# Peptides against a protein of PDB entry 2C5K, part 48

Target 1, 91 residues: chain A of PDB entry 2C5K
Amino acid sequence: EDPFQQVVKDTKEQLNRINNYITRHNTAGDDDQEEEIQDILKDVEETIVDLDRSIIVMKRDENEDVSGREAQVKNIKQQLDALKLRFDRRI

## One batch from the design tools (peptide; made by RFdiffusion4, then SolubleMPNN)

Design b2_p19_2_s2 (from b2_p19_2, 10 letters changed)
Fold by OpenDDE base, seed 5:
Structure b2_p19_2_s2 (fold): chain B 91 residues (1-91), chain A 19 residues (1-19)
Amino acid sequence: as target 1 above (91 residues)
Amino acid sequence: FEKIPKEKIEELRKYTESL
């Protein structure tokens, strides 16, 4: 099993879960779920660091074409940024 | 919410270290 692809998959699924929650809760609340989402978003940011590091090392030490993996991480970053915007703009 | 499994994140880190 490719641990990079597994983490990418898990990360995107987590972001999708949060996105679905925001869709169902389009107004900001003052509950435990709001704080949990903030914590999860921070965890995703840290996970992206781990993903980026694996790409850097693979490119350096394995001399492999990492364009596909770079595109995947870029997509996750864009998804995260869009999600943060939706989350923060709620009234 | 089902968080990202920490064991999978650790597997990624070990994978990176092995490269």
Scores: peptide ipSAE 0.635, ipTM 0.928, DockQ to the pose 0.861
Fold by OpenDDE base, seed 1:
Structure b2_p19_2_s2 (fold): chain B 91 residues (1-91), chain A 19 residues (1-19)
Amino acid sequence: as target 1 above (91 residues)
Amino acid sequence: FEKIPKEKIEELRKYTESL
């Protein structure tokens, strides 16, 4: 398995863990976990930059069909946006 | 939380550089 697929898998699992936390904690708290989640969400955004970069280079330099990888990153972005919405809407 | 391993992110960057 190439590093791209590994990072995609790790990213989705991380977002799922956060989503599960939000499900169990529908009220915004003032604890270390809330701050950690904010940090992780920022890290995911940076990871997406690295994923996109790999696709850009593969498309440009290898001239390969990257539609599948683009779809995977699109899905992660959608998952991230949905999670941010849930996180921010908590009282 | 199980954070994304920094090593795997670095492997991705090196993979990209090798293309």
Scores: peptide ipSAE 0.635, ipTM 0.928, DockQ to the pose 0.868
Fold by OpenDDE base, seed 3:
Structure b2_p19_2_s2 (fold): chain B 91 residues (1-91), chain A 19 residues (1-19)
Amino acid sequence: as target 1 above (91 residues)
Amino acid sequence: FEKIPKEKIEELRKYTESL
């Protein structure tokens, strides 16, 4: 598996773990996990920057069809946004 | 939580630099 696909996979798995946590913790808590989730979400945002950068460079320097990779990153962004919304709506 | 492995992120960055 190439580095791009590995990072995509790891990112989605991390978001899924957080989503599962929220399912089990639908009320916002004041524990270490809540703060860790916020930190992880920021890390995911930075990871998305790295993913997008790789696509931009591939499109520019390799002139390859990156539609598939763009769709994957778009999906991650959608997953992240949905997760943030779910996380923030907890009381 | 299992963090995204930093090694994999670094591999992605190196991959990008190689393009």
Scores: peptide ipSAE 0.636, ipTM 0.928, DockQ to the pose 0.875
Fold by OpenDDE base, seed 4:
Structure b2_p19_2_s2 (fold): chain B 91 residues (1-91), chain A 19 residues (1-19)
Amino acid sequence: as target 1 above (91 residues)
Amino acid sequence: FEKIPKEKIEELRKYTESL
């Protein structure tokens, strides 16, 4: 598996773990886990930047069809945005 | 939480640099 697909997989898995946590903790807590989630969400945002960079360079320098990879990153962004909304709306 | 291994992030960056 190439590095792009591996990172995509790991990112989606991380977001799923956070989503599962929110399901089990539907009220905002004041513990280390809540702070860790905030940090992870920022890390995911940075990872998305790295994924986007790889697509941009591939499109520019390799002249390959990147539509599939663009769709994957789009899906991750949508998952991240939905998760952030769920996380922030907790009381 | 099982964070994304930093090694994998670095591999992605090196992959990008190789393109």
Scores: peptide ipSAE 0.633, ipTM 0.928, DockQ to the pose 0.831

Design b2_p19_2_s3 (from b2_p19_2, 9 letters changed)
Fold by OpenDDE base, seed 3:
Structure b2_p19_2_s3 (fold): chain B 91 residues (1-91), chain A 19 residues (1-19)
Amino acid sequence: as target 1 above (91 residues)
Amino acid sequence: FERIPKEKIEALRKYTESL
């Protein structure tokens, strides 16, 4: 598996883990996990930048279809945004 | 929580640099 797909996979898995945590913890807490989640979400944002960079570079070749990768990153961004919303709406 | 391995992040960056 190529580096792009590996990172995509791990990113989605990490977001899924956080989503599952939020499902079990609908009330915002004052524990180490809450702060860790904040840090992870920031790391994911930085990871998305790296993913986008690779796509931009690949797209320099007009003969290379990057639509699939663009869709994957778009999906991750949507997942991240939805997760942030869930996280922030907790009381 | 499991973090994304730094090795994979670096591999992606190196991959991008090689393009």
Scores: peptide ipSAE 0.695, ipTM 0.944, DockQ to the pose 0.919
Fold by OpenDDE base, seed 1:
Structure b2_p19_2_s3 (fold): chain B 91 residues (1-91), chain A 19 residues (1-19)
Amino acid sequence: as target 1 above (91 residues)
Amino acid sequence: FERIPKEKIEALRKYTESL
């Protein structure tokens, strides 16, 4: 498996773990897990930048259809945005 | 939480640079 697909998989799994935590903790807490989630969300944003960079380079210099990879990154961005909304709406 | 392994991030960056 290529590095792109491995990172995509790990990113989605990380977001799923956060989503499950939010489901179990519908009210905002003041523990270390809340701060860790904030850090992970920032790390995911940076990871998306790295994923996009690889697609940009492939699109520019390689004769290969990148639409599938673009769709994967789009899906991750949508998942991230949904999680941010759920996380921020907690009282 | 299980963080994304830094080695996989580095592998992605090296992969990108090799293109």
Scores: peptide ipSAE 0.695, ipTM 0.944, DockQ to the pose 0.898
Fold by OpenDDE base, seed 5:
Structure b2_p19_2_s3 (fold): chain B 91 residues (1-91), chain A 19 residues (1-19)
Amino acid sequence: as target 1 above (91 residues)
Amino acid sequence: FERIPKEKIEALRKYTESL
């Protein structure tokens, strides 16, 4: 498996873990896990930048159809946005 | 929580640089 697909897979798994945590902790807390989640979400945002960069360069230098990869990154962005919304709306 | 392995992030960056 190529580096792009490995990172996509791990990113989605990380977001799923956070989503499961939010499901179990539907009210905002003040523990270390809450701060760690915020840090992880920022790391995911940076990872998405790396994924997008690889797609841009691939379109430019490889002349390959990247529609599938673009769809994968779009899905991750949507998952991240939904997760951030759930996280922030907790009381 | 299990973070994304730094090795995989670096591998992606190296992959991009090789294109």
Scores: peptide ipSAE 0.696, ipTM 0.944, DockQ to the pose 0.878
Fold by OpenDDE base, seed 4:
Structure b2_p19_2_s3 (fold): chain B 91 residues (1-91), chain A 19 residues (1-19)
Amino acid sequence: as target 1 above (91 residues)
Amino acid sequence: FERIPKEKIEALRKYTESL
């Protein structure tokens, strides 16, 4: 599996883990896990930048279709945004 | 939580640079 797909997979898995945590912890806490989640979400944002960069470079070749990869990154962005909303709205 | 391995992030960056 190529580096792009590996990172996509790991990113989605990480977001799923956070989503599961939020489900089990629907109230905001003041512990190390909350801080870690905040850090992970920032790391995911930076990872998305790296994913987007790879797509941008690939698109320089007119003969290469990157629509599939663009859709994958779009899905990750949507998942991230949804998680941010859930995480931040907890009381 | 299992962070994304830095090796995979670097592999992606190097992959991009090779394109």
Scores: peptide ipSAE 0.694, ipTM 0.944, DockQ to the pose 0.904

Design b2_p19_2_s4 (from b2_p19_2, 8 letters changed)
Fold by OpenDDE base, seed 2:
Structure b2_p19_2_s4 (fold): chain B 91 residues (1-91), chain A 19 residues (1-19)
Amino acid sequence: as target 1 above (91 residues)
Amino acid sequence: FKRIPKEKIDALREYTKSL
């Protein structure tokens, strides 16, 4: 795998782990994991910036098809947004 | 939770620089 695909994979896996945690912990609590999740979500946002930068540079080459990578990043953003919504709506 | 390894983030950034 190239570095882009590896980061995409790891990012989705991280978001999935958080999503699974929220499923098991559907109410906000005093779990130390709550603060870690907030940090991870911020890190994911920054990772998405790095992914987007990669795509922007690739798009400078008119012969490079980046549509697949753009779709992957879009999917991650959607996953992140959905996760944030679930996380924030917990009581 | 398993954080995204920093070395992979660094590799992505270096990959981007090489493009």
Scores: peptide ipSAE 0.709, ipTM 0.948, DockQ to the pose 0.902
Fold by OpenDDE base, seed 4:
Structure b2_p19_2_s4 (fold): chain B 91 residues (1-91), chain A 19 residues (1-19)
Amino acid sequence: as target 1 above (91 residues)
Amino acid sequence: FKRIPKEKIDALREYTKSL
């Protein structure tokens, strides 16, 4: 597995873990886990930047089809946005 | 929570630089 796919996989797994946590903790807390989630979400945002950079560079090669990778990153962004919404709307 | 290993992030960045 190439570095791109490895990072994509780990990113999605991290988001899934946070999603599962939110399901079990539908009320906003003020503990270390809540703060850690905030940090992880920021880390995911930075990771997406790195993923996008790799795609941008690949797109410079006209013979390289990056549509599959673009779709993967799009999916991660959608997952992140949905997760942020769930996390922030908790009372 | 399992953070993304820094080694994988670094590998991605180096991969990008090699393109």
Scores: peptide ipSAE 0.712, ipTM 0.949, DockQ to the pose 0.906; fails the geometry check
Fold by OpenDDE base, seed 5:
Structure b2_p19_2_s4 (fold): chain B 91 residues (1-91), chain A 19 residues (1-19)
Amino acid sequence: as target 1 above (91 residues)
Amino acid sequence: FKRIPKEKIDALREYTKSL
């Protein structure tokens, strides 16, 4: 498995873990887990930047179809945005 | 929570540089 697909997989799994936590903790707290989630979400944002960079470089080769990878990153961005919204809307 | 392994992030960056 190539590095791109490995990172995509791990990123989605991490977001799923956070989503599951928010489901169990739908009230905002002041514990260490809340702060850790904030840090992880920032790390995921940087990971998405790295994923996008790889796609940009691949697109320099007109014979390489990157539409599938672009769709994967779009899906991760949508998952991240939905998660951030859930996290921030907690009372 | 399980962070994305740093080795995989590094591998992605090196992969990008090799393209």
Scores: peptide ipSAE 0.710, ipTM 0.948, DockQ to the pose 0.890
Fold by OpenDDE base, seed 1:
Structure b2_p19_2_s4 (fold): chain B 91 residues (1-91), chain A 19 residues (1-19)
Amino acid sequence: as target 1 above (91 residues)
Amino acid sequence: FKRIPKEKIDALREYTKSL
């Protein structure tokens, strides 16, 4: 498996774990887990930059179809945005 | 929480440089 797909997979799994945590913790807490989630979400944003960079480079070759990878990154961005909304809306 | 391994991030960056 190529590095792009491995990172995509791990990113999705990480976001799913955070989503599950939010489900179990519907109110905002003041513990190390809340701060760790903020750090992870920031790390995911930076990971998306690395994923996009690889697509940009591949897209320079007119013979390379990158639509599938673009769709994967778009899905991760949507998942991240939805997760941020859930996280921030907690009282 | 399980963080994304730094080795995979590094591999992605090296992969990109090889393209």
Scores: peptide ipSAE 0.710, ipTM 0.948, DockQ to the pose 0.920

Design b2_p19_3_s1 (from b2_p19_3, 11 letters changed)
Fold by OpenDDE base, seed 1:
Structure b2_p19_3_s1 (fold): chain B 91 residues (1-91), chain A 19 residues (1-19)
Amino acid sequence: as target 1 above (91 residues)
Amino acid sequence: LVDKEEYKKKVEELREATK
């Protein structure tokens, strides 16, 4: 499998697991899991940069249709933004 | 959570494929 698709899949699964955690923990906590979630969200931001770079290279060097991959990255960005908002709104 | 080391390795594979 293409590393791009595997990274997309793993990233979305990370975000889904965090979303489920927030559902079970509606108030902000002060434990190792809260810190780990913040670290993962930061890692996802960096991963999105890597995904975008791979698309740029594919479009430039291989003249391949990247519209599908661009849509996937856009979807991950939207999921990340929604999750950040939900995470930060907790009292 | 997802296996962090496996995830990081796959991200690295993507980086290596990116010029």
Scores: peptide ipSAE 0.146, ipTM 0.723, DockQ to the pose 0.794
Fold by OpenDDE base, seed 5:
Structure b2_p19_3_s1 (fold): chain B 91 residues (1-91), chain A 19 residues (1-19)
Amino acid sequence: as target 1 above (91 residues)
Amino acid sequence: LVDKEEYKKKVEELREATK
């Protein structure tokens, strides 16, 4: 498995774990986990930039079909955005 | 949560492969 797919997998897993946390904690808290989740979400945003750059390089230098990878990154972006909304809207 | 150390290694690996 190439680095792109591994990063996608790990990122999705992290977002899923955060989503499960929010489900169990639907009220905003002020503990270490809340701050850690905020940090992870920022790290995911940076990772998405790296994923997009890798797609550009693959298309430019290797002329690979990147449609599948673009769909994967789009899905991660959608998952991240939905998660951020759930996280921020908690009372 | 996912193991942060391993996750960061893989992100770095992707970054190095993307230039």
Scores: peptide ipSAE 0.148, ipTM 0.728, DockQ to the pose 0.804
Fold by OpenDDE base, seed 2:
Structure b2_p19_3_s1 (fold): chain B 91 residues (1-91), chain A 19 residues (1-19)
Amino acid sequence: as target 1 above (91 residues)
Amino acid sequence: LVDKEEYKKKVEELREATK
């Protein structure tokens, strides 16, 4: 498995874990995990930048069909946005 | 949560493959 697919998988797993945490902690609290989640969400944003860059390089240097990878990144962005909204709306 | 160290390693592998 190439690094791109591995990162996509790991990123989605992180977001899923956070989503599950929010389900169990639907009210914002003083849990140390709250700060860690904020850090992870920021890291995911940076990871998305890396994923997009890798796609640009593949198009430029290898002239590969990257439509599938672009769809994967789009899906991660949507998952991130939905999760951020859910996380921020907690009281 | 997912193992952060492994996650960071894979992200780095992606960066190394990206120039």
Scores: peptide ipSAE 0.149, ipTM 0.728, DockQ to the pose 0.805
Fold by OpenDDE base, seed 3:
Structure b2_p19_3_s1 (fold): chain B 91 residues (1-91), chain A 19 residues (1-19)
Amino acid sequence: as target 1 above (91 residues)
Amino acid sequence: LVDKEEYKKKVEELREATK
């Protein structure tokens, strides 16, 4: 499996785990898990930048059809935004 | 959560492939 797809898979898995955590912890805490989640969310944002850069390179240098990969990244961004909303709105 | 080191390794592979 190519690195792009593996990163997409790993990123979505991380977001899913965080989503499940929020489901079990609907109130904001002040423990190590909350801080770890915040760090992971920032790491995911940087990972999305890396994914977008890889798409730009493929589009520019290889002239490949990147619509599928763009859709995947768009989906991850939507998942991230929804998750951040759930995370932040907790009391 | 997911193995952070494995995740970081894959991200690094992606960055190297993008150069």
Scores: peptide ipSAE 0.146, ipTM 0.725, DockQ to the pose 0.832

Design b2_p19_3_s2 (from b2_p19_3, 10 letters changed)
Fold by OpenDDE base, seed 3:
Structure b2_p19_3_s2 (fold): chain B 91 residues (1-91), chain A 19 residues (1-19)
Amino acid sequence: as target 1 above (91 residues)
Amino acid sequence: LVDKEKYKKKVQELKKATE
């Protein structure tokens, strides 16, 4: 098992589900689900930090080629940013 | 949403692997 890849997969899956929720809810709400989404987005931000740290350690201590993993994290960051934009733009 | 406990467990595994 590669925990890095599993975390990447799970993170993207979370973001996809939130994106689907936004599609079904074009207006901002003030219910438990909206709050849960905000919490998950913060968790994802923390997860990205953990992913970046793992890459730094691999690059420093193991001197491995981390380009592929860096690209994956970059993709997640872009997905998160796009999702935040959609979420925040709702009226 | 995905099982948050499962997700957090994987994050913890990543942290352990990161030293």
Scores: peptide ipSAE 0.280, ipTM 0.816, DockQ to the pose 0.808
Fold by OpenDDE base, seed 4:
Parts: sequence; C-alpha cells; structure tokens
Structure b2_p19_3_s2 (fold): chain B 91 residues (1-91), chain A 19 residues (1-19)
Amino acid sequence: as target 1 above (91 residues)
Amino acid sequence: LVDKEKYKKKVQELKKATE
C-alpha cells in the first residue's frame, strides 16, 4: 500500500467530479452541493500541503528520487487552480 | 463525489507516514 498514490488518485477523482458538476451547473447556486464543493476544494488544498510535506520527508529521511511524486503534485495543483477558476467565475 | 470518509482515512494514513 502506498498512501501517497492513493491520496493522489482520490484527489484527482474528486476534482474531476467537481469539474463535471460545474459543467452541469454553469451558474453559481446556493444549495448544499455548492457548499460541499467549496469544502472539498479547501480539503484538496490542505491535502496538497500534506502531499508536499510527505515528499519533503521522503527526500530528507529516505534520500530517494521524488521527482515523480513532485510531478504528480504539480499536476494536481494545476488541476485545482483551473477548477477554482471555473468555479469562481460562474455568474 | 468520492466517499469522504474513505478519502479522509487515506489522507490520515499519509499523514501518519509523514514525520
């Protein structure tokens, strides 16, 4: 079991589902789903911090190549930023 | 959406592995 990869996978899946929601709801609403999405986006931001921390620890304590993991986190950050832009720009 | 509890559990597992 690699918890890093599991978290990465789940995070990307969550962002994809939110992206699909935005596609179906191109106007901002004030319902439970909108609030849940806001909460999830915040959780993802915190998760990214945890992912980065795990990479730092791995690099420091295990002295292993972390370039692959860094690339994965970078991709998630890009996905999050794009999603936040879509979410916030809705009328 | 992804199951929140399962997701949070995995995040916690990651945190446990992080010093």
Scores: peptide ipSAE 0.285, ipTM 0.817, DockQ to the pose 0.777
Fold by OpenDDE base, seed 5:
Structure b2_p19_3_s2 (fold): chain B 91 residues (1-91), chain A 19 residues (1-19)
Amino acid sequence: as target 1 above (91 residues)
Amino acid sequence: LVDKEKYKKKVQELKKATE
């Protein structure tokens, strides 16, 4: 099992779940889920740092082609940014 | 939402693999 791919998968799933929540809750609320989402978004930001570091190590120590992994991380960053805007702009 | 504990464990696994 590749831990990189597993983390990517889990991160994407978390963001998708949050996106689905926003779809069902397009008005900002004060329930526990709103606070939990904020915490998860911060965790995702930290996870992205770890993913980037793992790519750097792969290039340096294993000299592997990381183009695919870089594209995956880029996609996660874009998904995160779009989700944050959607989350914050709710009335 | 995805199970937070499982997610954290996998992140830790990645960090170990990253040295």
Scores: peptide ipSAE 0.285, ipTM 0.818, DockQ to the pose 0.812
Fold by OpenDDE base, seed 1:
Structure b2_p19_3_s2 (fold): chain B 91 residues (1-91), chain A 19 residues (1-19)
Amino acid sequence: as target 1 above (91 residues)
Amino acid sequence: LVDKEKYKKKVQELKKATE
């Protein structure tokens, strides 16, 4: 399978699982899961950088239409931003 | 959560496929 699509899929799955955790834990805690979620969110940010780089390389070196992949990355960024807002608003 | 090691491996494969 295309590694780009697999990374996109796994990233969205991670964000969905975190979103579900927040639903079950509407108040901020101090357990191992809270720290793990913070680490995963940071990893997702770094993964988005790698996804963007892959698009740049495809556009430059292969002259392929990357509009679809750009839309996918944009969607992940929006999902991440919404999740971070929800995570940070917990009291 | 997703298997973190499996996820990291896929990210590395993506990086190798680009630069």
Scores: peptide ipSAE 0.284, ipTM 0.818, DockQ to the pose 0.800

Design b2_p19_3_s3 (from b2_p19_3, 12 letters changed)
Fold by OpenDDE base, seed 4:
Structure b2_p19_3_s3 (fold): chain B 91 residues (1-91), chain A 19 residues (1-19)
Amino acid sequence: as target 1 above (91 residues)
Amino acid sequence: LVNKEEYKKKVEELRKATE
Protein backbone atom coordinates (compact mmCIF):
# COMPACT_ATOMS: atom_id res chain seq x y z
CA GLU B 1 0.00 0.00 0.00
CA ASP B 2 1.16 3.50 -0.91
CA PRO B 3 -0.52 5.83 1.58
CA PHE B 4 0.32 8.88 -0.54
CA GLN B 5 -1.59 7.51 -3.51
CA GLN B 6 -4.52 6.55 -1.30
CA VAL B 7 -4.76 10.11 0.04
CA VAL B 8 -4.55 11.49 -3.49
CA LYS B 9 -7.34 9.16 -4.60
CA ASP B 10 -9.56 10.10 -1.67
CA THR B 11 -8.91 13.80 -2.27
CA LYS B 12 -9.86 13.53 -5.93
CA GLU B 13 -13.07 11.77 -4.96
CA GLN B 14 -13.91 14.63 -2.60
CA LEU B 15 -13.23 17.14 -5.36
CA ASN B 16 -15.59 15.23 -7.63
CA ARG B 17 -18.29 15.40 -4.96
CA ILE B 18 -17.82 19.16 -4.71
CA ASN B 19 -17.97 19.50 -8.48
CA ASN B 20 -21.22 17.57 -8.63
CA TYR B 21 -22.70 19.67 -5.85
CA ILE B 22 -21.82 22.96 -7.56
CA THR B 23 -23.35 21.73 -10.80
CA ARG B 24 -26.64 20.95 -9.07
CA HIS B 25 -26.66 23.92 -6.69
CA ASN B 26 -25.67 27.12 -8.44
CA THR B 27 -27.33 29.21 -5.72
CA ALA B 28 -25.46 29.73 -2.46
CA GLY B 29 -27.11 28.46 0.71
CA ASP B 30 -29.82 26.62 -1.15
CA ASP B 31 -29.80 23.44 0.94
CA ASP B 32 -28.59 21.78 4.12
CA GLN B 33 -25.45 20.40 2.46
CA GLU B 34 -23.91 23.84 1.91
CA GLU B 35 -21.99 23.77 5.18
CA GLU B 36 -20.78 20.22 4.56
CA ILE B 37 -19.39 21.19 1.17
CA GLN B 38 -17.60 24.15 2.72
CA ASP B 39 -16.06 21.80 5.26
CA ILE B 40 -14.92 19.43 2.52
CA LEU B 41 -13.30 22.31 0.65
CA LYS B 42 -11.37 23.24 3.77
CA ASP B 43 -10.37 19.64 4.42
CA VAL B 44 -9.03 19.27 0.89
CA GLU B 45 -7.06 22.48 1.27
CA GLU B 46 -5.45 21.22 4.47
CA THR B 47 -4.78 17.81 2.93
CA ILE B 48 -2.89 19.43 0.06
CA VAL B 49 -0.68 21.27 2.54
CA ASP B 50 0.19 18.01 4.24
CA LEU B 51 0.81 16.26 0.92
CA ASP B 52 3.25 19.03 0.00
CA ARG B 53 5.00 18.62 3.33
CA SER B 54 5.30 14.89 2.78
CA ILE B 55 6.96 15.51 -0.58
CA ILE B 56 9.40 17.92 1.03
CA VAL B 57 10.32 15.22 3.55
CA MET B 58 10.94 12.70 0.78
CA LYS B 59 13.12 15.11 -1.18
CA ARG B 60 15.13 16.14 1.86
CA ASP B 61 15.52 12.90 3.79
CA GLU B 62 15.20 10.20 1.13
CA ASN B 63 16.62 12.10 -1.84
CA GLU B 64 14.04 10.25 -3.92
CA ASP B 65 12.55 11.34 -7.24
CA VAL B 66 9.26 13.01 -6.36
CA SER B 67 8.43 14.59 -9.71
CA GLY B 68 5.47 12.28 -10.22
CA ARG B 69 4.01 13.09 -6.82
CA GLU B 70 4.58 16.80 -7.36
CA ALA B 71 2.66 16.61 -10.61
CA GLN B 72 -0.24 14.86 -8.89
CA VAL B 73 -0.43 17.48 -6.15
CA LYS B 74 -0.22 20.26 -8.72
CA ASN B 75 -3.20 18.79 -10.52
CA ILE B 76 -5.20 18.58 -7.30
CA LYS B 77 -4.34 22.20 -6.48
CA GLN B 78 -5.59 23.32 -9.87
CA GLN B 79 -8.84 21.42 -9.41
CA LEU B 80 -9.35 22.87 -5.93
CA ASP B 81 -8.69 26.43 -7.05
CA ALA B 82 -11.17 26.11 -9.90
CA LEU B 83 -13.83 24.65 -7.62
CA LYS B 84 -13.29 27.28 -4.94
CA LEU B 85 -13.76 29.99 -7.54
CA ARG B 86 -16.96 28.44 -8.84
CA PHE B 87 -18.29 27.82 -5.34
CA ASP B 88 -17.60 31.35 -4.12
CA ARG B 89 -19.17 32.98 -7.18
CA ARG B 90 -22.56 31.41 -6.50
CA ILE B 91 -25.21 33.85 -5.28
CA LEU A 1 7.68 15.65 9.68
CA VAL A 2 11.38 14.84 9.75
CA ASN A 3 11.72 11.30 8.39
CA LYS A 4 10.13 8.71 6.14
CA GLU A 5 8.34 6.85 8.91
CA GLU A 6 6.74 10.03 10.19
CA TYR A 7 5.72 10.83 6.63
CA LYS A 8 3.98 7.49 6.22
CA LYS A 9 2.26 7.85 9.56
CA LYS A 10 0.98 11.33 8.74
CA VAL A 11 -0.26 10.30 5.31
CA GLU A 12 -2.11 7.34 6.82
CA GLU A 13 -3.75 9.62 9.34
CA LEU A 14 -4.87 11.87 6.51
CA ARG A 15 -6.30 8.90 4.65
CA LYS A 16 -8.48 7.98 7.60
CA ALA A 17 -9.63 11.57 8.02
CA THR A 18 -10.55 12.08 4.36
CA GLU A 19 -12.37 8.80 3.73
Scores: peptide ipSAE 0.083, ipTM 0.659, DockQ to the pose 0.101
Fold by OpenDDE base, seed 2:
Structure b2_p19_3_s3 (fold): chain B 91 residues (1-91), chain A 19 residues (1-19)
Amino acid sequence: as target 1 above (91 residues)
Amino acid sequence: LVNKEEYKKKVEELRKATE
């Protein structure tokens, strides 16, 4: 498995774990995991930048069809946005 | 949560593979 697919998989797993946490903790509180979640969400945003850059390089250097990878990144962005909305709307 | 350090290592592998 190439690094791109591995990162996509790991990123989605991170977001899924956070989503599950929010489900169990639908009210913002003093849980130590709250700060870690904020850090992870920021890391995911940076990871998306890296994923996009890797796609640009593939198009430039290898001239590969990257439509599938672009769709994967789009899906991660949507998942992130939905998760951020859930996280921020907690009281 | 997923191991954060392992996640970062894999992200770094992607970065290294990207010019």
Scores: peptide ipSAE 0.341, ipTM 0.838, DockQ to the pose 0.802
Fold by OpenDDE base, seed 5:
Structure b2_p19_3_s3 (fold): chain B 91 residues (1-91), chain A 19 residues (1-19)
Amino acid sequence: as target 1 above (91 residues)
Amino acid sequence: LVNKEEYKKKVEELRKATE
């Protein structure tokens, strides 16, 4: 069992949901779910912070090669940043 | 997070919270 990978998977599913919402709702404030999507965005942001902290712990305490996990988190960050930009640019 | 065991606990908590 790797809880890190499970969280990564769940986060990617959340990002996918947000992406689908933005695609279908390109007008800001025009849906009852918008507040929920905003909450999900914030939750993903906090999750990424905790994932980064976990990697720091692994590198410090285990001296383990965390390059793979760092790459995964970087990818998630890039997806989140792109979605946040698209979400905020909606008219 | 302080150590590996705390990491595991925190990640598990996050998993339950996210989905």
Scores: peptide ipSAE 0.084, ipTM 0.661, DockQ to the pose 0.103
Fold by OpenDDE base, seed 3:
Structure b2_p19_3_s3 (fold): chain B 91 residues (1-91), chain A 19 residues (1-19)
Amino acid sequence: as target 1 above (91 residues)
Amino acid sequence: LVNKEEYKKKVEELRKATE
C-alpha cells in the first residue's frame, strides 16, 4: 500500500462528497450538515498541506522524481479551489 | 473512509512514510 496514493484517493472521495452536497444544497445554511461540510473542506485543505510537505521532503532529502505526485496534488488543489468558490457563492 | 479517525490514521501513515 502506498500511503500517498491512499490519501489522495480518500481526499478525492471527500471532494466528491462536498461536490454532491453543493449540488443538492445551493442555499447557505440549508441543513444541519453544512458545518460538517465546512469541516471536511478544512480537513482537505490541511491534508493538501501534508501532501505538499511530503513531496518537499522527498524532493529535498530523497531526491526522488516527484513530478507525478506534484501533478496529483495540483489537481486536488484545483478541485478544492473550485469547490470552495462554489460553496462560498451560495446565498 | 468510514470515519474521521480512519482518515487521520491514513494521514499519519503518510507522515510516517515520508518523513
Scores: peptide ipSAE 0.064, ipTM 0.647, DockQ to the pose 0.666; fails the geometry check

